# Ledger of designs, part 281: peptides against a protein of PDB entry 8BZL

Target 1, 228 residues: chain A of PDB entry 8BZL
Amino acid sequence: SYDRAITVFSPDGHLFQVEYAQEAVKKGSTAVGVRGRDIVVLGVEKKSVAKLQDERTVRKICALDDNVCMAFAGLTADARIVINRARVECQSHRLTVEDPVTVEYITRYIASLKQRYTQSNGRRPFGISALIVGFDFDGTPRLYQTDPSGTYHAWKANAIGRGAKSVREFLEKNYTDEAIETDDLTIKLVIKALLEVVQSGGKNIELAVMRRDQSLKILNPEEIEKYV
Target 2, 242 residues: chain B of PDB entry 8BZL
Amino acid sequence: SRRYDSRTTIFSPEGRLYQVEYAMEAIGHAGTCLGILANDGVLLAAERRNIHKLLDEVFFSEKIYKLNEDMACSVAGITSDANVLTNELRLIAQRYLLQYQEPIPCEQLVTALCDIKQAYTQFGGKRPFGVSLLYIGWDKHYGFQLYQSDPSGNYGGWKATCIGNNSAAAVSMLKQDYKEGEMTLKSALALAIKVLNKTMDVSKLSAEKVEIATLTRENGKTVIRVLKQKEVEQLIKKHEEE

## One batch from the design tools (peptide; made by RFdiffusion4, then SolubleMPNN)

Design b1_p26_1_s3 (from b1_p26_1, 16 letters changed)
Fold by OpenDDE base, seed 4:
Structure b1_p26_1_s3 (fold): chain B 228 residues (1-228), chain C 242 residues (1-242), chain A 26 residues (1-26)
Amino acid sequence: as target 1 above (228 residues)
Amino acid sequence: as target 2 above (242 residues)
Amino acid sequence: SIDEEIRKKALEDFWKGLEAEELLKL
C-alpha cells in the first residue's frame, strides 16, 4: 500500500518510507569515495549521456566549499536541494566562525537535514545517499557517507548507488595502506573500483580529486585513461 | 494536519515517486513542444491545439512564453500549472535583475524553478506540477542554451529535445537529423517543421497549428521573435517541396 | 489505442532513459 504515513513505524519497527528512499538510491548511478593519505577521490559512473544532452548539466560531483566535495546517488532534484543548503551553510560558517567547515560538520548538517525530513509530518525522505569528502582546516583528509535516514559514518572508502555492493566488495579486498601509498595509487584504486561496474573505461567515469591544500580537480577523460 | 499528509508524494516500495510519474503521464497527452539549439540561435516549436476559428490571424503565442529579454519557454502539460510556473519564472527573473542589475543566467533561472518543482514533490499538501518546460535563452556565460525540466524538478541542457505528445518519436528523429556543430537556425527551423509534421496527429501540418519562436543575437541584444503565420506557412511549404 | 501504446512506450523509454542516466531524475 502506497498510502502509508511517512512518520510512522511499522509494527516491526521499520520506517518504510526511509527504506523505500534507499531503493531510490540503489537505482542511482554508482559513486565511490576513497580517502588516501593526502588525497580524497570521488568517482562516479558516467552513464551514456543521451545523445543531444549537454554533459555539463549532468554533473554528479559538486563542490560544497573549497575544501569539501560531494557525490550522490538517487534523485537528482533532491540532491540539488541538499547541495544548495549545504553550500549556504558552508558560507555561513565561514562568515560566522571565520573558518571553513570541517567535513564532519557539514556531513552532520546534511544528515540532520535528512533526518528531519524522515520525522516531519508532510515531508518525504530525501531519495539520496551522499559521499562527502574533503579536508579539515588542519589538513586531515575525510570521507563520510550519509543515507536517506540521516545516518552518517566516516569511511576509509565506500560506495553508493546501483553498483555499490560490488564496488564495496572490491574496496574491502583492495584497500590497503599500500594501495593508497601515493596519490596516483589512490586514484587508480578508485578507477579500478568503478571498473567493477562500469564498462568501457574512462569514458564512463567522472573523477574528482582533492589534494591537501589544493582545490577540487575534475579529471578529463584523457587524464582518467592515463590511470587505466 | 493529517489531512494534508495524505497528499504528500511518497516513495513506492520500489523507490519511485508515482505522483511525479503520473504528472509526467499527463504531460504526454499535451501538445508537442520542440526545442533546437543552433550555432546562431535557438528555437521553440509548439503545437497549437486551441485554435480560435473566429480569429483571422493568431498573433499571440499560446504555448510560448517570454520570460525576460533573454529567455523564453514552452510548456507541455496542465495549462493552469503552466501559468503558475511561467509567472514564477518571470518573478524570479525580475527579482534577480533588481538585485544584481543584470539578467539572470539561463541555468540559474531554470534551477530556481526546478527547486520549486522539487518542493512540490517533497512537501505535504502539495502535488507535483503536471508540467514540463523547454527553455531557450542566451547569456554571456554559455551563449545560446536549451533546457528541459520535468515535474520532478530535474533539468538538463540539450542540443535538441521534445516534450509532450509523441516526444519519444520526435527525439528519435532529432537524434537522426541533428548535425552537431553544423546546425544553423535556418536548418533548425526546417528540422522543427519536419519533426512536427511527423509527430503531430494531423494529416497535414498547417501554420495555424504551429507556434515557432526564435531567439537570436543582434547587435549585442537578444531578440525573441515569434514567427508570423505566413513565415510558418513558408517553412511548411518548403518542407512539402523537398 | 496506438496512441496509448506509444505513450506507454514513450513513458517506459523515458523511465528507461532515466534509469540509464547517471542519476535518477525520478
Scores: peptide ipSAE 0.008, ipTM 0.559, DockQ to the pose 0.024
Fold by OpenDDE base, seed 2:
Structure b1_p26_1_s3 (fold): chain B 228 residues (1-228), chain C 242 residues (1-242), chain A 26 residues (1-26)
Amino acid sequence: as target 1 above (228 residues)
Amino acid sequence: as target 2 above (242 residues)
Amino acid sequence: SIDEEIRKKALEDFWKGLEAEELLKL
């Protein structure tokens, strides 16, 4: 059957392996991204870390460069490959162009990588979607999303993973200029959005904040609880 | 050719990688391996299944492999796959040492192998490795460490964990009995014996069927030691007396 | 059987582990 082949078109024009990779993403933990005025915020649903697991080895938000970070939903091992490739590209760009990557540039790089894995014989798609946030050199905050197909778009706010539909519906209703007027309000918006799908409140949320001309900051649980 | 395409690990309609799941199922039938992190060391304990009296080579360790001076691993799954991966770990560690004139950090070694495992789940003509590994190590960055990796290329750091046969039951027992912050290597050894005694499909635990390795720091050096059979017997005896 | 439950849980834990939650170390 076409659904069990490498990424090929079905008779009705579908790329089943890409669609099925999107189903893998839908099983992933929820991630949300919001672009504020002078801030970008990523929030991720923390699954209950196994009691004996080292939390240090459990991160869903990672830096790609000083000015760019990423959250993902889907296959963790696939994500690690994408992250490593993106980090190498960010460093290469700094060395060759003497400037950091734009958020769009690195997103396009990741998207192109994903797309190649949908078209290359003997490869399966990456089972991940990503939210990529950061600041361009001019200080403009950016949010991009990529999916398994290698498509990418810029967003004001978006969500990926198992709770993405509910979170997006919340964001569509609540993302206003007033709701992102301050950094604190923007953070609060992300937390409220995640609470639509996260049962155990602030303890089960990972938040990362990047402000203009600042490095990525991962908030601790106590900092998160202040916004709840 | 289309034949290589049939060996590509692909997504199911539900977004599952069945070849990875099947590899993990194979590991579930392998001998039990557990790891426990203590304040003063880390240990691996593994079930020895192939006690062939006719094996001339007393394999000091059937399932526990020294990777470098600061790391060891245990393996659950397909032996041939295990041999390939353990050799690769040694090569990666050695190349790093030669390049940087310092030992590879524990997590970097684990990650390097996990990227290889992941590749075997994504590229055509390859199947997942039917192997899970436990890694024990010491480095200057994080001290004593315990990691687990699976066929998907996922890994995690653990205070205690188990792979292979009855691993879920073992993990449940470890969760109950592991005392965070108070775990000594001595108590970890006792816990290992307790868990193995309950999880191994044997009427009585014997030293012949158990391999234990400890990793400690002595005088600023890492010491990896495989326990002698007599030492394991003493641990078993002590457990039976309690 | 205990073995089936263990296998099922191991698979579930594996999939939960595979699913993108936690391992993106910086």
Scores: peptide ipSAE 0.006, ipTM 0.546, DockQ to the pose 0.031; fails the geometry check
Fold by OpenDDE base, seed 3:
Structure b1_p26_1_s3 (fold): chain B 228 residues (1-228), chain C 242 residues (1-242), chain A 26 residues (1-26)
Amino acid sequence: as target 1 above (228 residues)
Amino acid sequence: as target 2 above (242 residues)
Amino acid sequence: SIDEEIRKKALEDFWKGLEAEELLKL
């Protein structure tokens, strides 16, 4: 079937392998990102971890650098490759430029990597979308999204994965300047957005917060429950 | 079902490069981009299809990219491919500036990218870029310029042209209304709105769905300006009153 | 067919995503 071919154009101008990689993303756990005034928040739907599975291996939110973190939806193995390369690039940038990467820079790097895998023979697209959040060196909070095609955009708020449509519809209605006026309100907005698609309350949500001039903080379930 | 050969871009028995043609087909589904050369400037007008409320408003333009102080481009086709090519254009222009201590001539920048595009049609293990570009620029050699390039690596200079959705109809309208030698930037802007109003599959043209950039010369410097939404609204309003 | 609708929707979502992504290009 044409679906097993390398990433080539169909007669109607489609890159089916990219589209199918996007379908792999849609099967992934939902992730949401919101940019506040002085905060960026990532939330992910927790899948039921098998009792014997190490929770460390199931994290959908990871740091790329001290000022940048990423959530992803789709193939975890593909995500690991992207994360590792992004981390190396962040460190390389610090060594060569003596400054941390901007969120846009590292997003563009990831996007370019993904794009190359859509154009190279013997490679398939990465089956992941990512929400990349952080702070630029000037203290500006940023949120970017990238998809399997290697596109990327800056967002005020966005969602990826299986519940992304419903979460985005919620965010379109509820993302206002008032809704992000404080850090706590911003966190609450993310939780409310995820609750549109997550059946059980705060126990099935992983939440990460990065405040200006602070490191990434993963909230524990008890901290999340305060916002529910 | 014709199994299109999933192999590298190769010639068909009839001598066609189907992967290039299919890339062009992909561009036909993209948002309309229009370029018009005037005596006193050059413009790009592009359809903004993605109006999402959650997008960060920090972006000056979705489809129009500044390449250097003297050039800009618009893109129709695959966004990720466009990002790679626009980045390459910036790198080529910067490397030239560093090497020669002067801006790269417009056509030379276009040609350099076209060679890259062509290579992606010829070398094994690559697919064509699913992107056409319009380039606007000024240089001391030819003044104001408008170029178009396609996935094959072909390019040409134009007085007015269009890429993306309904491009053929747009080009036909441009041929009818373009006044050679008499085109002012003001008249070019009016023509751009007229053409977009007819070629965009919208009941009513709105300023939120259109990006326009102008390239002019002021006091011996190139000025690239993206029109504000209010300015585009005024152009649309003027067109509706005619 | 459901596959064409899914493709069309995936394409529309892709194009909307691309459109959204294109809007956010600097």
Scores: peptide ipSAE 0.021, ipTM 0.514, DockQ to the pose 0.096; fails the geometry check

Design b1_p26_1_s3 (from b1_p26_1, 16 letters changed)
Fold by OpenDDE base, seed 5:
Order: C-alpha cells, then sequence, then structure tokens
Structure b1_p26_1_s3 (fold): chain B 228 residues (1-228), chain C 242 residues (1-242), chain A 26 residues (1-26)
C-alpha cells in the first residue's frame, strides 16, 4: 500500500511536510508585489521561455476576478488548483453577496484551503506561496501573502521564491512614500527590485499592473523596457 | 533519502517530489514522440517499438490516439497509465460536447487532464502517472495548437517539442531548424523525419518504426490522418536523398 | 469568459469528487 501522505508533528513540534513545501517555494521563480497609493503591481522572474514554447501558457500572474490577481512561487500545477478554486469562490461571492470579494476575503479563503491540506492525513501541503493583490470595493489597494502552511498577512511590499530574500532586503531599503508617489514610480520600484535577482534585464520580467477601477494589465516587454 | 523515495506524494527536505521526478525519468526511457506546429497544420511523430506482425488492425496508431474530431495525442511512458489517461480525455471531451453542444477547446481538455495528474501527485495512496503526452488540435479560439504535459500536471503550448527517449537532443535540433512563421506542414514532416533519424536509437530509420499523424483543416472541418507506411517511406527516402 | 465558467464548474465537480477520493478511481 502506498503510504498515505501524513502531515504529522515531529517529536520537537515541527510539521516537516509544511517546511519542505516551503523549500519547494524557495526553488520557484521570484515574484514581487508592491502596493502603491492607487496601484498594485506584480512582477515575476520570467524564466527564459524555451524558443519553441508559447508564452501564453507560461504565465505566472493570473486574474482571480476583475478586482483581484495573484502571482505565485513554487509548483505550477499546485498553483493552478488554488487559482481555480479561488476563481470559483469569487464568482460564488458575486452571486450570493452581489459584490466582488475583498482581497482579504479571497486571501483568507485560499489560506484556509492551504491549511486544510496541511491537516488532512490523505493530502500533502500545496507547494506554493502566493502574492494576492487587488482593490476592495472602496478602492483601497491591498497586498497579501500566503504560504504553504495557510498563514496569511497584509503587506506594503513583499517577495516570494528563489530571490525573495534579496528582493525583500531591497524593498525594505527602498520602499518609501516617495518611491510610490506615482504609478510610474511604483512600477519602477518593482522592476528595480526584480533586477536584483534577474540577470538579463527587462526581457526576463513579467509585469502586471492593476489601477483603481481598471482591469489587470500585463505589460509587454517593450513597455517594461521603458521603465528600465 | 531512502525513506522519501519509498513514500508517495511527499516532499523531500529539499522540497522535491521524488515520485514525480522518478516518473519523469521513466518517461525518458520511453519511445520518442515529436510534435510540430505548422502554419497549415500540426503533426505528431512517434517511435514504434513493438513491431509485431501479428498485431491485429491498428485502428489508429500504437502511440497516437484520436481524442475527438479536433484533437489527437501521443504518449510516452507506462502503457497502462496512458490507456487510463487517454480514455479519461475522451470522456472529458464527450461530456463537454454533450453539455455545450460544441467541442471542448484544446487547452481546456489539456488542463482538465493536468488537474487529474496533479491530484495523483498530491493525494496520499496515489502515485504519479508515468506518462507524458503531446496534444495536437484545432479550435476556433487559437487555431492549430500543440501542447505537452508531464506527470506533475504541468503543461505548456509549443511550436515544436519532444518527449521520451533522447528528448533533450530532439528539442535542441528542433530549436535549430524550426523557422518561425515559415513552417509548412510539408516542411514540418521533413523536420520530423530528420529529428527522428538522429534521435531514435536505430541504425536506420524505417517506416515500420515510425507513426505519423497530421491534423489539418479542410472545408471548415478538422481532418486527422495517420500517414500510410508508403507515405512515411517516401518521406524517409526524400530525407536520405538530401 | 464562458469558457472560464465552464471550466470552473467542471473543476468544482472534479474537486468535490477528489475530496471524496471517488474520482481518483480512474
Amino acid sequence: as target 1 above (228 residues)
Amino acid sequence: as target 2 above (242 residues)
Amino acid sequence: SIDEEIRKKALEDFWKGLEAEELLKL
């Protein structure tokens, strides 16, 4: 019989499967999120798309709803599951409450989903962290992070994945009110933060922007190069 | 190390899913399958390893499966796992057709199977499927399409790709010879033969060892055709003369 | 998109089945 994946406490109180899922996240491509004044920006390290690969199938930034988008680090297939469940919940909320989800609400939903997969004896944790950004109905920009444990917190700026430490250190030094004074400056901050870990400049960055009362915009490489 | 290798669907201390990696390794020893996207069609080319003269009528192909009127796939890996997955693909496609009275979009079918694959990597008491697939199709949204999926439930769209034995070398050759925007189905067929000739562990490429299917559009309908052995022989002969 | 809603419903049914370990009986 295949041993059931059991997320159990070690004698010293560790949930090793959760910790190891966090190691899977650290192997993922770097993602960064920044909350501006009236903008939220997600950036992801674009691994060199194989010359023959279709770029549309390699997106790491996904819309959950018109007002919420998500970037992730870790296992892409695991992320797809979470994204799909979140999209379902967003639509369900619109039908039942007649309003879009708040960014906190959908983050909590995702976090709860992840947590349940850490407590079920028949399941392994999700090997993903996520940055969830968007606007609440009142127009407030939000940024949340979730990890494999199902923990979530609100952030001004954060990073996940392989280069997350270096990117966070950069953001801690450079995230100021002046650095986010305009939408363009906020975008530039994200690009600069990613360039700490991305070697080939703007060509290896996927960038998405959501402004107040606007849909998610994915910037093309030419648009990104204008900020570099 | 050994403790994690024996357990299904768990992370190693380094955050690796060894059962998925081992499934992918097993696929690396399977027969080569190629997919090439052209402007006027898409093709699959697969190595046929079991040439048994007594095999009854291959209705379609040993390694190439028709999924519906608009899609086909090829498989590399464990045959029993492949049969289960190809049947599931057909069921998903049929259920969609019955529900919506139109064929399932290509990427949706691929993704539905990939979600199943992923589940077999996450739920205890299950093992990953030891199968990679290439999908060819046409739909009204994206036209001709080529996809690849692996045991993890990851997938991607491709202009050209390879799975199975010597796949890395095949992909390298495809990258060198594939001309974006200029690829005709005729040139894609020639390229497939060229790559298979170099990547198959055979002294000489023969038509009996190669299966090729093409997907084209004729009069607003998708046509999926398996090439006859004589047609494959002509392609091989042409390659040998160049 | 209509395709996303279709996918959504299909996935919900799929995941409900997976949570019950019933649909993994391939």
Scores: peptide ipSAE 0.000, ipTM 0.554, DockQ to the pose 0.051; fails the geometry check

Design b1_p26_1_s4 (from b1_p26_1, 15 letters changed)
Fold by OpenDDE base, seed 5:
Structure b1_p26_1_s4 (fold): chain B 228 residues (1-228), chain C 242 residues (1-242), chain A 26 residues (1-26)
Amino acid sequence: as target 1 above (228 residues)
Amino acid sequence: as target 2 above (242 residues)
Amino acid sequence: SIDEEIRKKALELFWKGLEAERALAE
């Protein structure tokens, strides 16, 4: 059976291991990204943290560089590898080019990495999708999405993970220029979008914001509740 | 040209890594290991299944390994895999110390090993490690810490947790009895005995079947101590009297 | 061996990532 082989084409042209990796992503916690005018916002569904689990070790939003951050859905261990590779590249770029990476550049790097893992006979695909947000050096906010296949696209707003369909449907209806007119409205949009799939309000949401010329800020639960 | 084995861990149609899940299943049949974080220390308690009189008792413990001056771990699963991984942990910790002239932070050591575990789920037709670990440690960043890692390369920090046989039941009991912010090492030890007494597949809990290690701070130094059998006996006795 | 290679690569990435993370924190 071709589905039991390492990433090879089926007779009908399917890469089953890539498709199955996408299924792994669909089982992941929901993540949402929204590009505002002068802000980018990432939100992630907090799985009910086990009562005895340390919350600091359950984070799905991380910085890749001062100007770029990433959220992911899927296999956490796989994501850690991608994050490390991306961070190394960001630092290397600063040293070699003497400028921070553009959001597109680092997205392309990650996408290329993923693609290579779909073509090597000794490797399985990464079981993750990622939302990559940040600011280019010219101050332009960017949002990109990658999947296990190594494809990537720029978005105004997008979602990944188990609730992605519902969140995307919400965003398609509610993402307007008016809805992102201010930073606060943009944050509210993300929260409302996540609430389509997350129960119990702001307590189960991880939210990060990056404003122009500012570092990544992770909001605490109290700050999130102010927007609910 | 090194040919990679075509039998790499692959995704199921549902997006599951069955080899990882099967490894976890195997671990579920291994001896129970508990970890409990207290305000003034952290402990590991592990089931000792291989009681041989001829074993050299000079060994630190069967299932608890000292990693460096500030960290220890317990293992559930395949012993040979555990030996490989514990050796790697020691090497990583030593390298960090040499490179940065300070002890490796606890979470970073855990992460390093988890990256190795993850690699064995993605590369070269190798099977996942059939081992879960509990880590206890102290560092200047977060103080006393407890971590759990599994064959997938995932890990998490915990106030209390359990791996191995009857781990789900143990975790349930820990959730019921663990008092956040009020847990002393003494109370943690009592709780460990209570949980092990209920979760170990033995008719009666005995000191010979339990290994306990504590990690504390004394005069600005980490102290890792394996409890003597007599000390464990006293803990069991106290539990029986309650 | 393949095992050694896997471990070596994984650890190389870890150390590089650690360095990058440290740089990011500065």
Scores: peptide ipSAE 0.391, ipTM 0.751, DockQ to the pose 0.663
Fold by OpenDDE base, seed 3:
Structure b1_p26_1_s4 (fold): chain B 228 residues (1-228), chain C 242 residues (1-242), chain A 26 residues (1-26)
Amino acid sequence: as target 1 above (228 residues)
Amino acid sequence: as target 2 above (242 residues)
Amino acid sequence: SIDEEIRKKALELFWKGLEAERALAE
C-alpha cells in the first residue's frame, strides 16, 4: 500500500520509490568511469542501436561544462532534465562566482536536486545514476557517482547500469597505479572493463576522454579499436 | 496548497513506469505511421482510419501536421493529446524563430516537446501523453532528418521507423529492405507502400486510407507536400504490379 | 491550470537549458 503512494517511508523505514528507481538504473546500459593521473575517462555501452537508428541521437555522455562531463544509467528522458539543470547551474556559477564549478560542486548540486525529488509531494525520483568526471581548476581529476536517492561519493573508478557488478569486479582487480600510469593505459582499462559486459568489441562502446586543460573528446570507433 | 494529485506516475517494484508502458500499448492500437529518410528527402506515410464522406476537407492532412516551413510530424495515439502536442510544437518553433531570428533546429524542437512529455511522467499527478510522434525536417546543421518520440519523453533519430499498429512488424520489414546510403525518395515511397500494404489491417490498400507527405529541398527552400490521391494510387498500382 | 503550469515549467527549463548549451558551445 505504501509503495503505491508518493515517495514515503514504509513501516520498516524503506523509501520504496527510491529503491525502485535504483532498479530502473540497473536496467540501464552500463557506464564506466575511471580517474587516471591526468585523465578522466567515461565509457558507455552502446545499446544495440537498431540498424536504422541514428547513433548521433543516442549519446549517453555529455558535457556539463568545459571541465565536467557526465555519463548516466537509467531513464534517458530523466537524464536530459538533470543535464539541463546542471548545465544551467554551471553557467550560473561562472557568472556569479567567476570560476567554473568544481566537479564536487556540480555533483552536489545534482545530488541535491535528486534528493528533493525523493521528498517532494507529487514527484517521483529520478530514475538515473550518474558518473560525473572532470577537472577542478587546480588541475585535479575527479570522479563522482550519484544515484536516485541523491547520495554521492568520490571514486577512483566505478560503474553503473546493468553490467555494473561485473565491471566493478574487474576494476577492483585491475585498477592499480600501474594500470593508470599513462593516459593510454587508463583508456585501455576502461575499454577492458566494458568488454566484460559488452559484446562485439569496440563497436558497441562509446568512449569519452578528458585530459587536463583539454575539452571533452569523444573517441571514434577507429580510435577505440586501437586500444582493443 | 500544492496538493498534486496522488496519481503521479510512480515506479513499480521492478523499476518500470507502468503508466508510460500502458500509454505505449495504447499507441500500439492506433493507426500506423511510417517515416523514411532518403538522400534527397524524407517522407511520412500514415494510415487514415477516419474515412467519412461527410468530413470537411482538411487543408493539410488528418494525421500529418505541418509544424513550420521546415518540419512536419505524424501522430499515433490519442487524438486530443496529439492536438495539444502539435500545437505546442508550433508554438515552440515560433518562439524560437522570434527569439533567435532563425528556424529552430529539428532536434531541438523534438527535445522541447520531449521535455514536456517527460514532465508529465514525473510530476503533477497527471497521466503521460498517449501519443508517439514521427518528425521529418530539414535544417542547415544536419540536413534531412527523421525522429521518433514516445510518451516517456525519449526520442531518437532514424533512417526509417514506424509507430502505431503493427509497428514492430513494419520496423522489421524496413530493416530488411532499407538500403543505407542508396535510398532515393522514389524508392522510399515504394518501400512505404510495401510496408503499409503488409502492416495495415486491410484487405486491400487503397489511396483513401493512406496519407503521404514528402519533405524536399528545392532552390534552397524546404517544400512539404502532401501527395494527391492519384499519386498514391499510382504508387499502390505500381506495387501491385511487382 | 495545473497542466499549463507543468508545460510552462518544462518549457522554461528547456529554454534555460538551451541558453546554457549555446553558451557551452561558444
Scores: peptide ipSAE 0.387, ipTM 0.747, DockQ to the pose 0.686
Fold by OpenDDE base, seed 4:
Structure b1_p26_1_s4 (fold): chain B 228 residues (1-228), chain C 242 residues (1-242), chain A 26 residues (1-26)
Amino acid sequence: as target 1 above (228 residues)
Amino acid sequence: as target 2 above (242 residues)
Amino acid sequence: SIDEEIRKKALELFWKGLEAERALAE
């Protein structure tokens, strides 16, 4: 059956494995990204950590480089592979080009990687979408989204995962120049957006902030509550 | 590479990797393995199903494997797969030690194996490994640690967890009885016996059917010790008297 | 063997990723 073929088009022109990988993403925890004026913010829904699970081992936001962060939705094991490859590329770029990657560059790299896995025999697509945020070396904040197909686009704000639709609808209504006028307002926007799909407030949100010329900062629950 | 079998693990229409799930199902029928993190140590307790009278009394740990001086693991699932993966763990740990002149951090070793597991779910038309692992260890970064990994390549740290047969029930019991911040190794051992007694499909828990290993720190060194049968008997007896 | 290749590639990525992560931590 065409649906069981890894890299074969259906008669109607669909790549079913890519579509099915997208379904895996939709089952993932919700992630949101917002580009502010001088800030980029990632927020992720914390799955109810099993009572006996160590929360430290469940990180959904990670640094790819000093100037780039990534959140993902979908298969965690797949994400780890993408993250590692991206990190390697970021370091390689610094060594070869003597500048950090642009957010677009690393996004394109990740997208190309994903695309190859949709076309190669004996490989299934990555079951992840990613939000990639950061600053270019010129200080421009960027937000990109990638999906299992290897497509990518730049966004002002976006969401992925199980609650993505609701979060996007919220962002479409509430993302204004006024709403991102300050760093704090931008952070607040992300939190409010996540609260559309997360029930237990700030305790179930992981939030990361990157400001211009600053490293990634993961907010603690107390800091998040200031915005809730 | 074009050389990989087209029979790679693929997504279902619902976005599921059935071969991974089937592997997990198979693990659910394997012998029970428990891990419990305490303040002063960490332990593994595993069901021993194959009791051959002809096994030389040399206490052969069937399900608990020493990985290096600071880590051990227990496996639920296909024994042959377990042997392959435990060997890989040892090799990875050794390579790290040689390269960095320090023991591999616990989580990094777990991650390395999980990357291998993940690869077998994405490449080459190979089946996933039919094993879940519990890892116990100590490192200078996080102290005593307990991890669980599954055929998908996912892993997590735990205070207490269970894999294999009746794992869900065991986890439920652990959630009820695990006292955060107050768990001593002694209490953890007692808890392990309690949970195994209830979750193992045996009429009576015997020392012959249980393997227990503890990982502690003594004089700045990690000590991995497999409990002697007599020690396990004492633990069982104590539980029966409570 | 395909099996060895899979393991080799996975481990190669692990080690490279580890180096990259260490570089980020510095």
Scores: peptide ipSAE 0.360, ipTM 0.703, DockQ to the pose 0.662

Design b1_p26_1_s4 (from b1_p26_1, 15 letters changed)
Fold by OpenDDE base, seed 1:
Structure b1_p26_1_s4 (fold): chain B 228 residues (1-228), chain C 242 residues (1-242), chain A 26 residues (1-26)
Amino acid sequence: as target 1 above (228 residues)
Amino acid sequence: as target 2 above (242 residues)
Amino acid sequence: SIDEEIRKKALELFWKGLEAERALAE
């Protein structure tokens, strides 16, 4: 009997494998995203890089295209698959449509991919949530979130992973127009939000910034310390 | 609880993949493999457990595999799985070379195999590979490199790490003794012997029970060399004299 | 075989992803 992973409905209407995949996400490192006026910022909790681990190989923020980047919480290996597929789609879109993807488009693609893995026989759901940020062609900053179920929504600010609840609560209280009035303030907001759950200050935070018409910039620890 | 234990690609209520964890447990009982990155090279050191006198083939290396001219790996876990995966690594590396007319970057080769491993954790019908690997290599992008991968398809770059039996203790020792930026290959070899001497479940460390391979650069070429028993004996002797 | 199919799919994605990544760097 081929043990086919089957995501099926329980008698009470639950998709347990999806719910359990969400539990895998909750065990992941915390990620936060904030949409500013002319900036999008992603922050991720650095797991205490084990002494002797190469930090380069523990990247949790990646570019999907020139105008889109993604952070995730959950299973790293699963995330790699999603990222690769998303990158392929972004390039394909450029070739076929002759324009970069919108942030919504690529989010929808990722969401659809995830959804298919919740319904296909022999496949388990992806154990990841993702924050997808970027700029549309018109210069509008966007932030989206996806979860293992394949649902997605647009956000002003959001968080995923183990500390998501605390970070969200902070963002709900502190996300105001004044708080995102400038790029620097937006960055500060993300850092402050992460510091709700991350110990030892800026050394344990990975921060990425994308400004309008600019490429993804990963801030170094020294740059992060300036905001702390 | 039992229902989640048997299926290879099902999340537990806690969000765990038990078959992956069980594979990792199996690896924990395998022979110890160490990897250490130095400024002037990288090495693998592995425990030899099965010295069969009747083996006709002089296995110079039981657990260390050359992948291409610039990379080698060591394996902890199921031998048959290791053989399959090392073959895949060689094929991937060869394909890249043919397609791009340059050697595959180290991390990309690791990633390719990890994608395969991940697939076996997500697609039903097959069990995860019961193998962890240490990779050593050189490429023009990052120079000397050391990677570790596990059955989940996760990987990471390391300055020093260990897989297999007593790996946690070995990693702890490596953390204590590894000096970043100051590690020479000579020092790395000494450290490897030191760690193996403490972590191997043997009364005395002997050269017959240890395989060591070094990867260096000479005249712009990568050299992968398995140390001779006499060389390993000298390293052990030196350690005993300290 | 199921094994071959899984490996094939995984590797196809790897190679496509590699191409896409290279395109991003350019």
Scores: peptide ipSAE 0.322, ipTM 0.656, DockQ to the pose 0.757

